# Designs tried in a protein design run: peptides against a protein of PDB entry 2Q3Z. Part 39

Target 1, 272 residues: chain A of PDB entry 2Q3Z
Amino acid sequence: YVLTQQGFIYQGSAKFIKNIPWNFGQFEDGILDICLILLDVNPKFLKNAGRDCSRRSSPVYVGRVVSGMVNCNDDQGVLLGRWDNNYGDGVSPMSWIGSVDILRRWKNHGCQRVKYGQCWVFAAVACTVLRCLGIPTRVVTNYNSAHDQNSNLLIEYFRNEFGEIQGDKSEMIWNFHCWVESWMTRPDLQPGYEGWQALDPTPQEKSEGTYCCGPVPVRAIKEGDLSTKYDAPFVFAEVNADVVDWIQQDDGSVHKSINRSLIVGLKISTKS
Target 2, 254 residues: chain A of PDB entry 2Q3Z as posed
Amino acid sequence: YVLTQQGFIYQGSAKFIKNIPWNFGQFQDGILDICLILLDVNPKFLKNAGRDCSRRSSPVYVGRVGSGMVNCNDDQGVLLGRWDNNYGDGVSPMSWIGSVDILRRWKNHGCQRVKYGQCWVFAAVACTVLRCLGIPTRVVTNYNSAHDSNLLIEYFRNSEMIWNFHCWVESWMTRPDLQPGYEGWQALDPTPQEKSEGTYCCGPVPVRAIKEGDLSTKYDAPFVFAEVNADVVDWIQKSINRSLIVGLKISTKS

## One batch from the design tools (peptide; made by RFdiffusion4, then SolubleMPNN)

Design b1_p11_6_s3 (from b1_p11_6, 7 letters changed)
Fold by OpenDDE base, seed 2:
Structure b1_p11_6_s3 (fold): chain B 272 residues (1-272), chain A 11 residues (1-11)
Amino acid sequence: as target 1 above (272 residues)
Amino acid sequence: DISDMPSSLQL
């Protein structure tokens, strides 16, 4: 989890699991220095350098900073996300084979956002950075991963009488989603929440005004403790959301139906 | 093929 520089990232779908090789490269030349630059350009450092530096001994604090800084939303972060298949002005997310080139490009272009990332790219870069900083980290893939946008633990679809989805489809289920789990103690929580903590660097939802997610104890998610900081409801929904169809009839009546055919969540943790 | 789609596949 700290020493392994090469591994696999799981992709595809629940029915058709795939993997790609990935070079995390946390011990390659200059990568640690780039990770330190990432910390030195974060909004908390720019606001109060002494306070930020004093908190870098906390893996909880560092994990949350890295989750925010791997995406370029709200800051000088590493990656710009794009999902519309229009990658001609950058690098396709599918073209990356490791974190090293991404981090080097980011640094070499004056901390300008690298085009482009998707979930596994965000997760893999976060994994590299956290490993560089001495935090044991692994990439996780979740199949049928929910994006709950309104924090109600549901994926809601509006449908007409024919079952056709209406509206903007703001809430969604991904075929797969990737994030990271990092090993740390949680002195900021009640006893028993040490161990693996979920962190999601993909810019899906804002946490405390920044596109970041976690750290949240994997145990808290497993036990359904949604009060546990950070972002327990969101991460819980990624792996456990129920799907609801709101069916509108011609008379204007609305019927609520639980969609039992869409099962959210099938988490696979990497061993390396 | 659905198996070749990136995470951009919405279900």
Scores: peptide ipSAE 0.061, ipTM 0.753, DockQ to the pose 0.226
Fold by OpenDDE base, seed 1:
Structure b1_p11_6_s3 (fold): chain B 272 residues (1-272), chain A 11 residues (1-11)
Amino acid sequence: as target 1 above (272 residues)
Amino acid sequence: DISDMPSSLQL
């Protein structure tokens, strides 16, 4: 994990799995220095450098900082997300072949956000940074990945009596989503939560006021321990949310539809 | 082809 510079990222759909080659490049010239710059421009360092630096020995702390700093939301982070297929003022997310060019562009332009990323780009850059910092990390792909916005562990669709979707599609299921898992101890938790920790750098939801996610023990997600910091309910929903189709009648009554068979979550962890 | 879609397809 730490030593692998070349790998593959899984994409596509649950029925049509594909992969792309990716250069993580964590040992390429200047990449470690860029990762250190990323730490030195984070909001916690800018607020109190001594306190931030004293906490960099904790992979829990560093992982959470990196998950926030890989996206440019709320800070001087690396990547701007875009999903509308309009990339003419930047670089298409689909054109990237590695983390190195992204990180070099970010640094060389005075830590200005790079246009553009999507989930696998965020995950791959986070993987590079975490590996540079000595944290064993892998990219994970989850097919049929849910985005729960209201923390109810459901993806809810409202339909009229004719089955037409009503209202805003705030909650969604991605064909695939990517994040990272990092290996670390959890001295801040009860025993047994060491090992793989999920971290999501894609700016989906705010955690403690910042677009970041995790670290949360993969074990806690597997066991349904939603009290476990950080962001266990959100990560649990990505892989386990129930999909509910509601039928709204003209009288305002609502009942569950039985016709939808969409299953959330098919997680593939990379072995590279 | 659905296999070529980015993480942009809402299901």
Scores: peptide ipSAE 0.057, ipTM 0.756, DockQ to the pose 0.198
Fold by OpenDDE base, seed 4:
Structure b1_p11_6_s3 (fold): chain B 272 residues (1-272), chain A 11 residues (1-11)
Amino acid sequence: as target 1 above (272 residues)
Amino acid sequence: DISDMPSSLQL
């Protein structure tokens, strides 16, 4: 989890699992220096360098900073996300084979955002950075991963009488989503929440005003402790959201149906 | 089409 520089990232779907090789490259020349630059350009450092530096001994603090800084939302972060298949002014997310080129491009262009990333790219870069900083980290793939936008632990679809989805489809289920799990103690929580912590660097939702997610104990998610910081409801929904269909009839009546065919969450953790 | 991407909205 710290020493392995090469691995696999799981992709595809729950029915058709795929993987790609990935070079994390946390020990390649200059990568640690780039990870330190990432910390030194974070908004908390720019606001109060002494306070930020005093907190860098905490993997909880560092993990949360890295989660925010791997995406370029709200800061000088590493990657710009894009999902519209229009990558002509950058690099297709599918073209990346490792974190090293991404981090080097970011640094070499004056900490300008790299175009483009998707979930596994964000997760892989975060994994590299956290490993560089001595935090045991693995990439995790969740199949049928929910994106809950309204914090109700549901994915809600509006359907007409024919079952056709209406509206903007604001809530979604990804065929797969990737994030990271990092091993750390949680002295900021009650005893028993040490171990794997979920962190999501993909800019899906804001946490405390920044596009970041976690760390949240994997145990808290498993036990349904949604009060546990950080972002437990969001991460819980990714792996456990129920799907609800709101079916509108011609008479204007609305029928609520639980969609049992869409089972959210099938998490695969890497052993490398 | 978003279906052509490795990660896409699943309905």
Scores: peptide ipSAE 0.045, ipTM 0.741, DockQ to the pose 0.185
Fold by OpenDDE base, seed 5:
Structure b1_p11_6_s3 (fold): chain B 272 residues (1-272), chain A 11 residues (1-11)
Amino acid sequence: as target 1 above (272 residues)
Amino acid sequence: DISDMPSSLQL
């Protein structure tokens, strides 16, 4: 988990699992320096360098900083996300074969955001950075991954009587989503939450005002302890949201569809 | 088919 520089990232769909080779390259020349720069340009360092540096011994703190800094939302982070297939002014997310080129581009362009990333690119870069900082980390793929925006643990679709989806599809189920799990102790929590912690660097939701997610104990998610910091409800919903199809009739009545067969969540952790 | 696309897509 720290020593492996080459691996695979799982993609595709629950029915058609694919993988791509990925060079994490955490030990390649200059990558450690780039990871340190990433820490030194984070908003917490810029606000109070001494306080930020004093907390860098905590993998919990560092993990949360890295989760925020891998995306360029709110800060000088590494990657700009894009999903609309319009990548002509940058690099297609699908063209990346490793984290090293991304990190080098970011640094070499004065910490300007790299165009473009999607979930597996964010996750892979986060994995590289965390491994480089000595935090055991793996990429995780979740098939049929839910994006709950209203924190109700539901993915709600509104349909008319003809079955046509009404409104913006704000809440989403991804064919797959990628994040990372990092191994760390949780001295900030009750005993028993040490081990794998979920971190999501894809800018999906704000946590405490910043596009970051976690760390949250994988155990807490498994046990349904949604009170556990950080972002337990969101990560729980990614893997276990219920899907509700609402059928709105002309009379304004709303009925739940009984035929929802889509199951949220099929998590695959890398063994590399 | 979404299964053939390399990118993450909404279902």
Scores: peptide ipSAE 0.054, ipTM 0.758, DockQ to the pose 0.239

Design b1_p11_6_s4 (from b1_p11_6, 8 letters changed)
Fold by OpenDDE base, seed 4:
Structure b1_p11_6_s4 (fold): chain B 272 residues (1-272), chain A 11 residues (1-11)
Amino acid sequence: as target 1 above (272 residues)
Amino acid sequence: DIDDMPSSLRF
């Protein structure tokens, strides 16, 4: 989880699992320096360098910083996400084969955002950075991954009497989503939450005003402890959200249907 | 087509 530089990232769907090879390359030349630059351009450092530096011994703190800095939202972060298949002014997310080129491009262009990433790219880069900083980290793929936008632990669809989805589909389920899990102690929490912590660098929702997510103990998610910082409800929803269909009839009546045919969450962690 | 994406939205 620290020493492996080559690995696989799982993709596809729950029914048809795929993988791609990925070069994490955390020990390649210059990568550590780039990771340090990433820390030195983070908003917390720019606001108060002394305070930021004093906290870099905490993998909790560093993990949260990295989750925010891997995406370029709100800061000079590494990657710009894009999902609309319009990648002509950059690199298609599907074209990346490793983290090293991404990080080098970012640094070499004055910490300008690299175009483009999607979830596995964000996760992989975060994994590289965290490993480089000595934090054991693995990429995780979750199939049928929910994106809860209103923190109600539900994915809600509105349908007409014919079952056709109405309106804008704000909430969504990814066929797959990737994030990272990092091994760390949690002295900021009650005892027992040491171990794997989920961190999500894909800019999905803001946490305390910044597009970042975690760290949250995997144990807390498994046990349903939604009070556990950081971002337990969001991460919980990714793996456990219920799907609700709101069916509107012509008479204006609305019926709630729990869609049990769609099971949210099938998490696969990497061995490397 | 979003279905051609490695990750796609499912509704």
Scores: peptide ipSAE 0.039, ipTM 0.725, DockQ to the pose 0.185
Fold by OpenDDE base, seed 3:
Structure b1_p11_6_s4 (fold): chain B 272 residues (1-272), chain A 11 residues (1-11)
Amino acid sequence: as target 1 above (272 residues)
Amino acid sequence: DIDDMPSSLRF
């Protein structure tokens, strides 16, 4: 998980699992230096360098910083996300074959955001950075992954009497979503939450004002401990949310219906 | 089609 430089990222759908080869390249020339630059341009360092540096011995702290800095939201982070198939002014997310080129482009252009990434690109870059920093990390894929925007553990659709979706489709389910799991102790939590921690660098929701997510113990998610920092409800929803249809009737009443055709969550962890 | 994208939204 630290030494492997080449691996696979799982994509596709629950019914048709695909994978792509990926060069994480954490030991390639200059990559460690770029990872250190990433830490040195993070908002916490810029605000108080001494405090930031004093906390870099904590994989919990570093993981959270990296989660925020892999995306360019709120800061001088690495990647700009885009999902509309309009990539003419950058590089298509589907074109990347490794983290090294992305990180080098970012650094070589003065820490300017690289266009473009999607979830597996964010996850893969985060994996590279965390491995560079000595944190055992793997990319994971979750099929039918929910994006809960209001922290109610539901994906909600509003429909008219004909079943047509009304309003803005704010909440969503990805065919697949990627994030990372990192191995660390959690001295900031009660005993038993050491081990794999979920971190999500794809800018989906803000956590404490920054587009970052985690670390949260995989065990906490599995056991349903939503009080566990960081971002347990969000990560829990990614893998466990229920889908609800709110159907408006002719009389103006609203009927709640559980959508059983949409099953959230099928997580696959990588071996490397 | 957006549904054919590697990462697409499902409703």
Scores: peptide ipSAE 0.040, ipTM 0.740, DockQ to the pose 0.193
Fold by OpenDDE base, seed 5:
Structure b1_p11_6_s4 (fold): chain B 272 residues (1-272), chain A 11 residues (1-11)
Amino acid sequence: as target 1 above (272 residues)
Amino acid sequence: DIDDMPSSLRF
């Protein structure tokens, strides 16, 4: 989880699982320096360098910083996300074969955001950075991954009587979504929450004002302890949200669709 | 279309 530089990232769908090879490259020349630059340009460092540096011994703190800095939202972060198949002014997310080129591009262009990433790219870069900083980390793929935007642990679709989806499709289920799990102690929590912690660097929701997510104990998610810092409800929903399909009639009445509920969540963790 | 992306919405 720290020493492995080559691996696979799982993609596709629950029924058609595929993988791509990925070079994490955490020990390649200059990568550690780039990871340190990433820390030195984070908003907390810029606000108070001494305070930020004093907290870098905490993998909880560092993990949260990295989660925020892998995306360029709100800061000088590494990657700009894009999902609309319009990548002509950058690099297609599908073109990346490793984290090293991304990190080098970011640094070499004055810490300007690299175009473009999607979830597995964000996760892979985060994995590289965290491993480089000595935090055991693995990429996780979750199939039928829910994105809950209103913290109700439901993914709700509203359809008219003709089956057409109404409103925005903000609440969504990804065919797959990737994040990372990092091994760390949690001295900030009650005993028993050491171990794998979920971190999500894909900019989906703001946490305490920043596009970051976690760390949250995988155990807390598994046990349904949604009070646990950080972002337990969101991560819980990713793996275990209920999907509700509503049919709204012209009279304003709403009925649950009898359609087969989509099963949320099929998590695959990398073994190395 | 977003539905044709490697990571895409499922509806």
Scores: peptide ipSAE 0.037, ipTM 0.741, DockQ to the pose 0.209
Fold by OpenDDE base, seed 2:
Structure b1_p11_6_s4 (fold): chain B 272 residues (1-272), chain A 11 residues (1-11)
Amino acid sequence: as target 1 above (272 residues)
Amino acid sequence: DIDDMPSSLRF
């Protein structure tokens, strides 16, 4: 999880699992230096360099910083996300074959955001950075992954009497979503939460004002301990959210229907 | 087709 430079990222759907090869390249020339630059341009360093540097011995702290800095939201982060198939002014997310080119482009262009990323690109770059910094990390794929926007552990759709979705589709389920899990102790938590910690660098929701997510113990998610920092409810929802259809009738009445046909979550962790 | 998208929204 630190030494492997090449691996696979799982994609597709639950019914049709695909994978792509990926070069994480954490030991390639200059990559560690770029990771250090990433730390030195993070908002916490800019606010108080001494405090930021003193906390870099904590994988919890570093993981959270990296989660925020892999996306360019709120900071001079690495990647700009885009999902609308308009990639002509950059590089298509589907074109990337490794983290090295992305990181080099970011650094070589004065830490300007690289266009473009999607979930697996964000996850893969985060994986590279964390590995460079000595944190054992793996990419994780979750099929039928929920994006809960209002922290109620539900994906809610509003439908008319014919079952047609009404209004803006704010909440969503991805066919797949990728994030990372990093191995670390959690001295900031109660005993037993050491081990794999989920971190999600895809800018989905803000955590404490920044587009970042985690670290949160995988154990806490499995056991349903949603009080555990960081972002346990969000990560829990990614893998366990229930889907609710609010069906509005012509008379204005609303009926709640649990959509049992949509099962959220099927997590696959990489072995490399 | 959304199923042809590498990462597709499901509703």
Scores: peptide ipSAE 0.040, ipTM 0.748, DockQ to the pose 0.193

Design b1_p11_7_s1 (from b1_p11_7, 7 letters changed)
Fold by OpenDDE base, seed 1:
Structure b1_p11_7_s1 (fold): chain B 272 residues (1-272), chain A 11 residues (1-11)
Amino acid sequence: as target 1 above (272 residues)
Amino acid sequence: EETDIVNAEPK
């Protein structure tokens, strides 16, 4: 997980799994230096360099910083996300074949955000950076991945009495979503939560005021321990959320229907 | 065939 520089990222759908080759390139020339620059431009370093540097021995701390810095939200991060198929003023997310070009572009343009990324691009860059920093990391693809925005572990749709969806779909289910899992101890938690930790660098929800996610023990998610830092409810929902239809009647009454037709969560962890 | 972009619409 640390030594592999080339691999595959899984995409598509649960029924039609696709993959693309990806060059992580964590040992290519200059990449380590770029990763160090990434750390040195993070908000915590800018606020207090000494404190930030003193905490870089913690993979928990570093993982959380990297999760936030791979996206350009709230900071001088690497990638700007875009999903509307309008990429003419940048590079299409589908055009990337590796993390190295992205990181080099970011650095060479004065740490300006690179246009554009989607989930697998964010995840792949995070994987490169974390591996470069000595943290065993793998890209994870989850099919039918939920985005819960109100922390109720549900994907909610509102319908009228005729079954027509009302309003904008704020909550969503991705056909697939990618994030990373990193291997680390969790001295900040109770015993037993060492091992794989989920980190999600795609800007979806704010965690403690910053677009970052994790690390959260995969074990905690599996066991349903939602009190475990960081961001256990959000990550849990990505893989376990139920879909709820709220049916509003003409009299103002609301009925709840749980839709099990869409099974949220088919997680595939990469082996390389 | 499935799209290569992440699709927000549930199936």
Scores: peptide ipSAE 0.034, ipTM 0.705, DockQ to the pose 0.180
Fold by OpenDDE base, seed 2:
Structure b1_p11_7_s1 (fold): chain B 272 residues (1-272), chain A 11 residues (1-11)
Amino acid sequence: as target 1 above (272 residues)
Amino acid sequence: EETDIVNAEPK
């Protein structure tokens, strides 16, 4: 989880699982220096350098910073996400084979955002950075992964009486989604929540005003303790949200129906 | 082929 530089990332769908090789390269020349630059350009450092540096011994603090800095939302982060298949002005997310090239490009272009990333790219870069900083980390893939936008643990679709979706489909279920899990103690929580912590660097929802997610104890998610910081409801929904169809009738009445055809969540943790 | 790898909603 710290020493391995090459691994695999799982992709595809629950029915058709795929994987790609990935070079994390946390020990390659200059990568640690780039990770330190990432910390030195984060918003918390720019606001109060002394306070930020004093907290870098905390994997909880560092994990949250890295989650925010791997994406370029709100800061001078590493990657710009794009999902519309228009990648002509950058690099296709599907073309990356490792984190090293991405990090080097980011640094060499004055910490300008690299175009483009998707979930596994975000997760892989986060994994590299966290490993460089001495935090045991692995990439996780979740099939049929939910994106809950209103923190109600539901994926909601609005439909007419004919079953046609009405309005914008804001909430979604991904065929797959990737994030990372990092091993750390949680002195900021009650005893028993040490171990694997989920962190999601893909910009999906804001946490305390920043596009970041976690760390949240995997145990808390498993046990349904949604009060645990950080972002337990969101991560819980990713792995186990209910799908609800709101069916509007011609008379204006609305009927709630559980969509049993969509099952959210099938998590696979990598060995590297 | 790339579309098979793209992160997308299930149909």
Scores: peptide ipSAE 0.035, ipTM 0.718, DockQ to the pose 0.178
Fold by OpenDDE base, seed 3:
Structure b1_p11_7_s1 (fold): chain B 272 residues (1-272), chain A 11 residues (1-11)
Amino acid sequence: as target 1 above (272 residues)
Amino acid sequence: EETDIVNAEPK
């Protein structure tokens, strides 16, 4: 999890699982230096360098910073996300074969955001950075991954009497989504939550004002402890959300219907 | 009944 430089990232769908090879390259020349630059340009460092540096011994703190800095939202982060198949002014997310080129491009262009990333690219870069910083980390893929925007653990669709979706689909289910899990102790929590912690660098929702997510104990998610820092409800929803249709009837009444055809969550963790 | 899965990859 720290020493492996080459691996695989799982993609596709629950029915058609595929993978791509990925060069994490955490030991390649200059990569550690770039990771340190990433820390030195984070908003917390810019606000108070001494305080930021004093906290870098905490993998909890560092993990949270990295999850925020891998995306370019809110800061001088590494990657700009794009999903609309319009990549002419950058690099298609599907073209990347490793983290090294991305990180080098970011640094060499004055820490300008690299175009473009999607979930596995964000996750892979985060994995590289965290490994560089000595934090055991693996990429995780979750099929039928929910994006809950209102923290109610539901994916909600509003429909008319004919079943047609009304308004914009704000909440969504990805065919797959990737994030990372990092091994760390959690002295900031009650005993028993040491081990794998979920971190999500894809900019989906803000956490405490920044597009970042985690760390949250995998155990907490499995046990349904949503009070556990950080972002337990969001991560829980990614793997466990229920889908609900709100159907408006002719008389103006609204009927709640559970959509049983949409099953959220099928998580696969990498072994290396 | 209706499967609304958003592709993480471009179509």
Scores: peptide ipSAE 0.037, ipTM 0.682, DockQ to the pose 0.468
Fold by OpenDDE base, seed 5:
Order: structure tokens, then C-alpha cells, then sequence
Structure b1_p11_7_s1 (fold): chain B 272 residues (1-272), chain A 11 residues (1-11)
């Protein structure tokens, strides 16, 4: 999980699982230096360098910083996300074959955001950075991954009497979503939550004002302990949200229907 | 249907 430089990232759908080769390249020349630059341009460092540096011995702290800095939201982070298939002014997310080129581009262009990334790109870059920093990390793919925006553990669709979806469908289920899991102790939590921690660098929801997610113990998610920091409800919903269809009638009445046909969450963890 | 674009819903 630290030494592996080449691997695979799972993509596709639950019905059509595929993978792509990926060069994480954490030991390639200059990559560690770039990872250190990433830390040195994070908002916490810029606000108080001494405090930030004093906390870099904590994988929990560093993991959270990296989660925020891999995306360019709110900071001088690495990647700009885009999902509309319009990538002409950058590089298509599907074109990347490794983290090294992305990180080098970012650094060489004055820490300007790289266009473009999607979830597996964010996850892969985060994996590279965390491995560079000595944190055992793996990429995780979750098929039928839910994006809960209001922390109610539901994916809600509003429909009219004809079954037509109303609104922008902001809450959605991805065909697949990628994040990372990192191995660390959690001295900031009660005993028993050491081990794999989920971190999500894809900018989906803000956590404490920043587009970052985790670390949260995988155990906590599995056991349904949503009180544990960080962002347990969000990560839990990604893998275990219920889908609810709200059918609104002409009279304004609303009927609830649980969509049992849709299975949320099929998590695949990569092996080192 | 398989797609590399993440914003696709599961089928």
C-alpha cells in the first residue's frame, strides 16, 4: 500500500465492472517534493505555518489536508473536476494514466489547478500523495454510489403523477465513485477505530467549510456509528443510502415509494 | 450501458 507504484483502478458499473491501469508513481523523481509543496500551500499553512507543521506528524491531520488539497475548491489544490464531457480546454479525465503527470503539471504551472479530473483521478492523486507521505493508502471504488446532500441518508427523487422527475436531481447515484482508504491510528477517537480510514478528495460536499471528506473509520461506517469524525453520515450514505421516490399529485399530496430495485453500494478495495 | 463518465446513473 506504500510501495506499489503501479496498479489498477476499478470503473464502469456494477453490471459491467472494468479497470484501468494507473501509475501512482509515488517514488518517481520530484514527486515527494511536489507533495510537500502541496502541504505548504494549504490554507492552514498559509494561516499559521507553525501550527500546520506541528500537526503534520498526524496522519489524521495530513489526510484531511490532502483530501482538501487534491481538489482545487477553496484553495490552490491540484485538480478541477468536470463531468459534462467538455474538456477541450484541458485534458479529459479519461486520458490520464497516472498521478505523476498531473502532479508535475500542477507544480510546473505554479500550483495552478489541472484540468480535468473526475472521482478516480482525484482518488488516484490522493493515493499517490498519501503514499508519498508514508501513509498506507488504497483506492476504493463504490458502484451505485449515493451522493446525499442533506445528510438524511436518503436519495430522494421528486416525481409528478406521470412519474417525471422534477428539479435538477441534485441528489444522485453515481454509476461508480472512487475515494481512498488510508491506514492510521485514531488517537482523536475512542479506542477501536484504528485501521482503514475513508478519505474522499472529490469535491462533493463541504466539511467544516472546505471541500474535503474524512478521515472516518471504515469500521464506524460498517457499524453505523455516525457520530465519529469526520463526515461519517456522508460516507455512510455513499454506501448505504435508501432511494426514495416522492410522487406529488395534482392536489399537492405526496406519496412515498422506496425504490427496492436500486441497490446502493458495491465497494471494491484495491489490493497492494 | 457502460460509461467512463461518473455522472451516469446506474441502470
Amino acid sequence: as target 1 above (272 residues)
Amino acid sequence: EETDIVNAEPK
Scores: peptide ipSAE 0.034, ipTM 0.714, DockQ to the pose 0.227; fails the geometry check

